# Ledger of designs, part 104: peptides against a protein of PDB entry 8OXM

Target 1, 371 residues: chain A of PDB entry 8OXM
Amino acid sequence: FKAEFRLAGGVNLPKIIDCVGSDGKERRQLVKGRDDLRQDAVMQQVFQMCNTLLQRNTETRKRKLTICTYKVVPLSQRSGVLEWCTGTVPIGEFLVNNEDGAHKRYRPNDFSAFQCQKKMMEVQKKSFEEKYEVFMDVCQNFQPVFRYFCMEKFLDPAIWFEKRLAYTRSVATSSIVGYILGLGDRHVQNILINEQSAELVHIDLGVAFEQGKILPTPETVPFRLTRDIVDGMGITGVEGVFRRCCEKTMEVMRNSQETLLTIVEVLLYDPLFDWTMNPLKALYLQQRPEDETELHPTLNADDQECKRNLSDIDQSFNKVAERVLMRLQEKLKGVEEGTVLSVGGQVNLLIQQAIDPKNLSRLFPGWKAWV

## One batch from the design tools (peptide; made by RFdiffusion4, then SolubleMPNN)

Design b2_p14_6_s4 (from b2_p14_6, 8 letters changed)
Fold by OpenDDE base, seed 5:
Structure b2_p14_6_s4 (fold): chain B 371 residues (1-371), chain A 14 residues (1-14)
Amino acid sequence: as target 1 above (371 residues)
Amino acid sequence: SLDEEMGKAIAEMR
């Protein structure tokens, strides 16, 4: 290990440690402190299984549909070594870095990322109508720029084009797999882009099985398909390659129902895999930057209400696990809002839900739905 | 073919 470390951005201040392997290769490692990296490790195994299913299907294999995975070595309940995704950057760092973000460089007369955040925080406790109006004002004055990522990184037109396709396929695969697994907390710091492949790497997989819907500000979108995410696809947007890749991914997932249900069932009942949303985690995920000062964890959450009989906790857990499995089965059957949809109908509904400004305006401001 | 649809999507992206 080198004696030097870098801080990765984010609330948990993960340490980037450069290590030299026994093979003489330098490898960056992210040491996350205070996070249960077992959740990430388990979800990476599920993604590897999904990739195996996608590689078995001729159409998804030909399209090279894969969700990017990273190695997670959990060292403890609160520490682990992630193979730092070398040559990746958070999409938020590229887009909305305060000093040299793409929005500031390409759209210097638009609202700053800070102005957008402030406007949306001011309406956070307001009506859905007022949130929608302010979100539309923010969106008018904060135009997408993510097309410039591939243009900056890939100067050769043929390479640029292939990388834009790789990006679009990566968004499609991760969106559908993420939806099936109910992956939440898809803010701009939890999605990395590989500077060489243009593929997305999803990190911080602690909000799964639709547990984002039980947050104090519920998640209202199936996946991140915001204006910058769409702008990175180029002129076709969500049509053509993206839609077709979503449909083919969804087809493989639906045709693999028994395998997916069996694996998720084993994981839901694994006592080592804490997938349930707890109030402290919910508060942490939706903390305001201003609230960092006063939430001393008064560990005086009265131990008294935790004397819900162990039987009632177990019964509540089992009911939640059963509900998760039922909802997963519905998704894999194409059941949306009590209606059975075709693969194309289901994918279309999910795209419409993900791009709807009314849904986007209702998200927690920290999710940055305008980016 | 899958390659023709990708090729069309390629042509529409130009």
Scores: peptide ipSAE 0.000, ipTM 0.331, DockQ to the pose 0.013
Fold by OpenDDE base, seed 3:
Structure b2_p14_6_s4 (fold): chain B 371 residues (1-371), chain A 14 residues (1-14)
Amino acid sequence: as target 1 above (371 residues)
Amino acid sequence: SLDEEMGKAIAEMR
């Protein structure tokens, strides 16, 4: 290990450490100090299996449809080493960094990221109608700029076009696979972009199997397809390449139903894989600045009260696991709201749900749905 | 401490 470290941005201030392998190669490692990296490790294995399915199909292989994966080495229940994705940046750091974010550089007369956050926090406890009106005002005064990422990084027009295509394919693949697995908490710090490939890397995979729907503010979108995510695709937006890549990914997932169900069933019943949402995790994910005062960490709440009947906990767990498997089977059959849809119909519904400003306005303000 | 566990795990990876 080198003596120097860098801080990655974010709440947990993860340390980026350069290590030299026995092969003499330098590798960057992200050291996370408090997160359960077992969830990330398991979800990376699921993504590798999805990538194997996508590589077996001729149409998805020709399109190079893959989810970017990283190596996770869990060291304990609360610590581990991530292979840091060298040359990646959080999309939130590029877009909404307070000092030199792309919104401030390209749209200096728009609302600041702080003003947008404040306006949405002020209406957090208000009606859906008031949230929608304020969200539309925020969106009008905070216009998308993510097109400039590829324009800044790729000066050659032919390279720029190929990288924008790689980005669009990466968004499509990760959106559909993320929907099938019920991946939540897709805020702008949990999505990295590779500065060389323009592909997305999804991190912090602790909200899976639609557990984002049971948060105090439930998740209302199937994946992140916000205005900046769409702006990065260029003038065609969600049409053409993105839609076709979503359809081809969904076709492979639906045709692999038995394999995906068997894998997820094994994972849901793995006693080492705690995928269930707990109240403390829910509070941590949706903490309000006002709530910081009362959470004295009574970390000393004795392990004694968790001796409530193992039988009632086990029955509740089994019912949740069965419900997750049933919902996964429905998705893989194209069952949406009790109706069987074609691949094109299902993908269209998911795109419409993800871009609907009524759904976006209902999200937790920390998710930054206006970005 | 977490730093000691990380230090041990880093030492075991050597």
Scores: peptide ipSAE 0.000, ipTM 0.339, DockQ to the pose 0.031
Fold by OpenDDE base, seed 2:
Structure b2_p14_6_s4 (fold): chain B 371 residues (1-371), chain A 14 residues (1-14)
Amino acid sequence: as target 1 above (371 residues)
Amino acid sequence: SLDEEMGKAIAEMR
């Protein structure tokens, strides 16, 4: 460890520490405070295992389908060290960072990211119809620009094409594995892109097993496949490479049903892995910047009445765990809405759900579904 | 949000 640390911004004030590894390589480390990095550590192990399954299959191995993983060292229930993905950027930073974001640079006459967010926040408590209309207006006046990421980073046309394919494969692999694991909270700051590989790195893995669906504003998409995510794939969008990589990933996941169920079962019953959504976490994830003022101290409601008998908590936990396993088994059988689908049918349904502007318009405005 | 903070922390690492 170097003696110097930088404070990263934000309420949790994560610390950036430069570390020299035993290999003599300098690595930045993010020391996250107040967060249970055990969730991230566990999910990284699951991703490594999914990668092992993908490498065993000839078709997924030929396509180099992998989820990018990072090393997590949990230090406590509220602290840990993330191996910093050097050379990665949050897609939100590239796209919507103040005045230097790609949207402002390439589309200076479009709505600002702030204007888009404001418009969607104004309708947050409105009907789904009003949300949809405003979302469509936002989308018309906020056109995708993520195609320019690869164009800016990769000047050689052959390299550019290869990196755009690597990006598309990374989106496909992470989308399908993320769907199988029920990964939520896929906003633009939780998805990093590697500036050298064009592969995605998913961070903050604390919303898993479809717990995003029980948020006050439920998640309505299986994964992030927003207009900018699609624009980064180039002219073919979701067709061709992306779809085929999703299908091949889904095929490997479905053929690995027993292995995936066994692993998820072990994780769901691991007393060190708190995957359940709690009300405080739900409030935190969907807190508005404006609602910081209206947190009246009246949530001094006695911690006494939430002593549901330990037995009722355990029974409720077990019932939720069983439901998660049942839903995972359905996904791995291709059961969607009570119908058994082929791999192609299931992948098609998931793509349609993820790109549906009706589903996107219903998301929490902080998710930035127009990006 | 935690993730905006982490994303901002990440941005400040650059």
Scores: peptide ipSAE 0.000, ipTM 0.327, DockQ to the pose 0.066; fails the geometry check
Fold by OpenDDE base, seed 4:
Structure b2_p14_6_s4 (fold): chain B 371 residues (1-371), chain A 14 residues (1-14)
Amino acid sequence: as target 1 above (371 residues)
Amino acid sequence: SLDEEMGKAIAEMR
């Protein structure tokens, strides 16, 4: 390890440490000292398994459908080392950085990100109708700009086209895999884009197995497919490449039902996997100032009141695990709202749910569904 | 819904 470290931004001030491997290669590591990285590590393993399934299928392999992964090494319940995602930027930083964000640069007469947030926060406790009306006003005055990411980074037209295609495929793969695993919507700071590959890297995987639906403001979308996410795909939007890549990913997932169920079962019963989102954690995730969203609080286990009988905890855990597995099985069978759908029907439903302004308007304002 | 039931069960685990 080098003697010097850099601080990354954020509340928990993760340390960027350069290490020299036995191979003489320098590697950047992010050291988190207040986060449980076990869930991230587990989800990265699941993503690697999904990638293995996607590589075995000829149609998904030809399309290079992969979910981007990073190395995570948990050191303790509150510390770990992860691979620093060099050459990535949070999509939120590119889009809505206060000084140089793409929205401000390309749409200087639109509402500021702060104005959008303020308007949506003012209606947070209002009716769904009022939320929808304000969301539509925000969307009208905050037009998508994420198309400019690939245009800025890839000046050669042939490279630009291939990178936009890589982006679209990455969104499709991560959306479907993320839906199957119940990752839900993803904060714009928790989605990194690789400046060289145009592929997405999802970080901070603290919400899984549809736990976002049990938040105080429940998630109403299966994955993030907001206007900027769609704008990055270019003029075809969700049609054509994105849809086909979603369908091919979903085909592989559904055809791998037994394998995926077995993997998730093993993970649910892994004593190292603390997937139970404590409703305080859920509250805390929605009460954080947006600038603090990068880091999950390690709730201290020291609250003495959780000495419920081990038997009742175990029974409750088993019931939750069974429900997660049942819902996963339903998804993998194409069961949506009690109806069995084809792959195309299921993917269509998910896309429609994800882009529906009514669903987007109901999201927690901190998730910035207008971005 | 399964989600509401899951949410209740997770809340009961507290």
Scores: peptide ipSAE 0.000, ipTM 0.379, DockQ to the pose 0.053; fails the geometry check

Design b2_p14_7_s1 (from b2_p14_7, 5 letters changed)
Fold by OpenDDE base, seed 3:
Structure b2_p14_7_s1 (fold): chain B 371 residues (1-371), chain A 14 residues (1-14)
Amino acid sequence: as target 1 above (371 residues)
Amino acid sequence: SSRLAATVAELESL
């Protein structure tokens, strides 16, 4: 380890450290304190398994369908080391940074990111109809610009086309794998883009197995397929390459049902893997700006002494785990809303659910569904 | 190992 470190910013002030390996190579690492990286580590192992399944299939291998992974080493319940994703940027930083964001640069007459957020926060407690109307007004006055990411980074037209294709494949693979695993909390800071490969890296995997549906504001979309995500695919949008890559990914997942169920079953019953949503985590993920003043609960370790009867906790946990496994089995059979769908029918339903402005307007304003 | 453990203990004490 070098003696010098840098801060990555954010509330938990993670330290960026440089480490010299036994091979003499320098490697940048992110050290997080007061953060449980066990869930991230487990989800990275599941993604590696999904990548192995995708590489074994000839059709997905030819398309280079993969979900990007990073190395996680959990050290304790409150600490760990991450491989720093060098040459990645949060899509939110590129799109909606207050000073130099792509929306401000390319659409200076549109609403600011702050104005959009404020409008959606004002209607947060209103009807779904009022949320939809304000969301449509926001969307009309905040037009997508993510096409400019590849145009800025890749000046050669042949490279630009290849990288836009790599991006579209990465979105398709991560969307379908993320849906199967019930990955939530896909806000614009939890999705990084690689500035060299144009592939997405999903971080902060703390909402999985559809636990986003039990948040105070439930998640209403299967994955992030917002207007900027679609704009990055170019003129065909969700049609052609994206749809075909989703179908081929879903085909591999459905044909690997037994393997995926066995892996997830072992993980759900692992006493070291806390995947369940708790009220404190739910409050942290959906904090209101008005609530910033009172609830810094220092998570003092002592509040774990809510001695709920061990028997009632275990029975409630087992019923949640069983429901997660049943829903995973349904997804892998193509059962949606009690109907068995073909791969193409299931992928079509998921795309329609993800792009529906009625579903997007119902999301928590912090998710930024208009981006 | 010892420098990583010291950095972890420092981060857990913050």
Scores: peptide ipSAE 0.000, ipTM 0.403, DockQ to the pose 0.039
Fold by OpenDDE base, seed 1:
Structure b2_p14_7_s1 (fold): chain B 371 residues (1-371), chain A 14 residues (1-14)
Amino acid sequence: as target 1 above (371 residues)
Amino acid sequence: SSRLAATVAELESL
């Protein structure tokens, strides 16, 4: 370890440390001191297993369908070491940075990211109709620009095309696997893009198994497929490569049902793995930027009064775990809304749900569904 | 143009 550290920013002030391995290679590590990295570590293991399944299938292997993974070493319930994703940038940083974000650079006459957020926050407690109307106004005055990521990074037309394809495949693979695992919508700061490969890296996997549906503002999309995410695919959008890669990924997942169920069952019943949504975590995930100052976790609420009988807690946990497994089994059978769909039918439904402006308008405004 | 279109079609067929 080098004696120096850098702050990565954010509420938890994670420390970036440089380490020299026994192989003489320098490696950057992110040390988090107020975050439970166990869920991230478990989800990375699940992604590695999904990657193994995708590599065994000839069609997904030919397409190089993979989920990008990073190394996580949990040290305690509140600390761990992450591999620093060197050569990545948050898509939110590229798109909506206040100084030099792509929206400001390419669309200077559009609404600012702040104006969009303000408009959507003003209607947060309003009807779905009012949310939809304001979301459509925001979308009309905030046009997608993510196509420019590959154009800025890859000047050679052949490389540009290959990287746009790699991006599209990465979105497809992560979307379908993310749906199967119930990751839901992903905040734009929790999706990194690799500046060399154009592949996505999903970080902060604290919402899994559809626990985003029980948030105060429930998720309404199976995965993030917002207008900028689609714009990065180029002119064909969700048609062609993206759709085919989703179908081939879904085919592998459905054909691996027994393996995936067995893996997830072991994880759901692991007493060291708390995947359940708690009220404090829910408040933290949907906190307003203005409310950051007052939530000192006075986690000195005495553990005394919730002697809910250990039996009632265990029965409630087991019922939630069983429901998650049943829903996972339904997804892997292609059961959507009580109907059995083909792979193409299921993928089509998921794409339509993810791009529906009615679903997007209902998301938590802090997650910026217009980006 | 034609080689790029062929490589595009081949890559899009993948």
Scores: peptide ipSAE 0.000, ipTM 0.345, DockQ to the pose 0.013; fails the geometry check
Fold by OpenDDE base, seed 2:
Structure b2_p14_7_s1 (fold): chain B 371 residues (1-371), chain A 14 residues (1-14)
Amino acid sequence: as target 1 above (371 residues)
Amino acid sequence: SSRLAATVAELESL
């Protein structure tokens, strides 16, 4: 370890440290404090299993469908070491950085990222109709620019096309697997893009098994498929490559139902894997300092609810685990809203749900659904 | 342009 560290941004001020391996190679590592990295470690193992399933299938292997994984070493319930994803940037840093963000560079006459956020925060406690109207105004005055990522990074037209395809495949694979696993908190800082491969790296995997739906502001989309995410795919958007890659990924997941259920069942009942949403975690996720305009929350959290009997906690946990498994079985059977769908029908429904401006307008403003 | 379009169509068929 080098004696010097850098601070990464964010509430927990994670430390970037340089390490020399036994092979003499320097590797950057991210040391998170006050964060439970066990969820990230477990979800990385599930992604590796999904990658194994995708590599066994000829159609998904030919398409190189994979989820990018990183190494996680949990040190305690409140600390761990992440592999630093060298050559990655948060999509939010590229798109909406206040100094040099792509929206400001390519669309200087559009609303600023701050103006968009402010408008959506002003309606956060309003009706769904008012949220939708303001979201549509924001979207009209904040046009997507993520196509410029590949254009800036890849000057050769053949390389540019290959990288745009790799991006589209990465979005498709991570979207479908993320939906199956019920991944939440997919805001623009929790999705990195590799500047060399154009593949996405999903970080902060602490919201899984649809626990994003029980947040104070529920998650209303199956995955992030916002206008900038779509713009990065190029002129065909969600049609063609993205849709086909989603369908082929979903086909492999549905055909692997027994394996996926067995894995998730073992994880849900693992006493070392705390996947459940708690009120403190929910508050932390939806009260980020980056969202602090002047709302002093009077934290009158009456500490009175901590005396539930251990037996009632265990019975409540088992009922939640059973419900998660039942919903996973439905997804893997193609059961949506009580109807059995084909792979194409299910993928189509998920795409429509993810791009629906009514669903996007209802998200927490910190999720930045207009980006 | 035409070779790019053919490689595009081939890669979009994958």
Scores: peptide ipSAE 0.000, ipTM 0.348, DockQ to the pose 0.013; fails the geometry check
Fold by OpenDDE base, seed 5:
Structure b2_p14_7_s1 (fold): chain B 371 residues (1-371), chain A 14 residues (1-14)
Amino acid sequence: as target 1 above (371 residues)
Amino acid sequence: SSRLAATVAELESL
């Protein structure tokens, strides 16, 4: 280990450390403190299994459909080491960095990222109608710019085209796999883009199995397919390559029902894998920037000996696990809202749900649904 | 962990 570390930005101040491997290669590692990386490690294993399924199918293999994975080494319940994805940047850092974000560079007359966030925070406790109206005003005055990522990084037109296709395929694969697994908390800092491959890397996998739906502000979209995400696909948007890659990914997932159910069942009943949403985690994920000042670290962990009878906890846990498995089985059968859909019908419904400004306007403002 | 590894290995062997 080098004696020097860099702080990655964010509340938990993760440390970037440089390590020399026994192979003489330097590797960057992210040391997260105060985070349980066990969920990330488990979800990375599930993503590897999904990748194995996708590599077996000729149509998904031909399209190179993969969800990007990274190495996770949990060290404790509150610490671990992540393989730092060298040459990745958070999409939020590229798009809405305070100093030199792509929105500021390409759309200097649009609302600032701060103005957009402020407008959406002002209506956070308002009606769904008021949220929708303000969201539409924000969207009108904050136009997508993510097309410029590939244009900045890939100057050769043939390379640019291939990288835009790689991006579109990566969004499709991660969207469908993420939907099947019920992956939430897909804010712009939890999605990295690889500057060389244009593929997405999903990080912070702590909201899975639709636990985002039980947040104080419930998640209303199946995956992130916001205007900037779509703009990165180029002129075809969600049509053509994206839709076809979603359909081919969904075909593989639905045809792998038994395997996926068996995997998820083993995980849901693993006593070392806490996937359930707890109130403290829910508060942390949806904290207001203004509330950071009052949480003195003196919440003694000792006072939440609420003696919940072990029996009532276990019965409640088992019922939640059963509901997760039932919902996973429904998704893998194409059952949406009590109707059996074809792969194309299911993918179409999911795309429509993900791009619906009514659904997007209802998200927590910290999710930045206008980006 | 061990069951997941077994299911992964079974998958990898298919």
Scores: peptide ipSAE 0.007, ipTM 0.504, DockQ to the pose 0.021; fails the geometry check

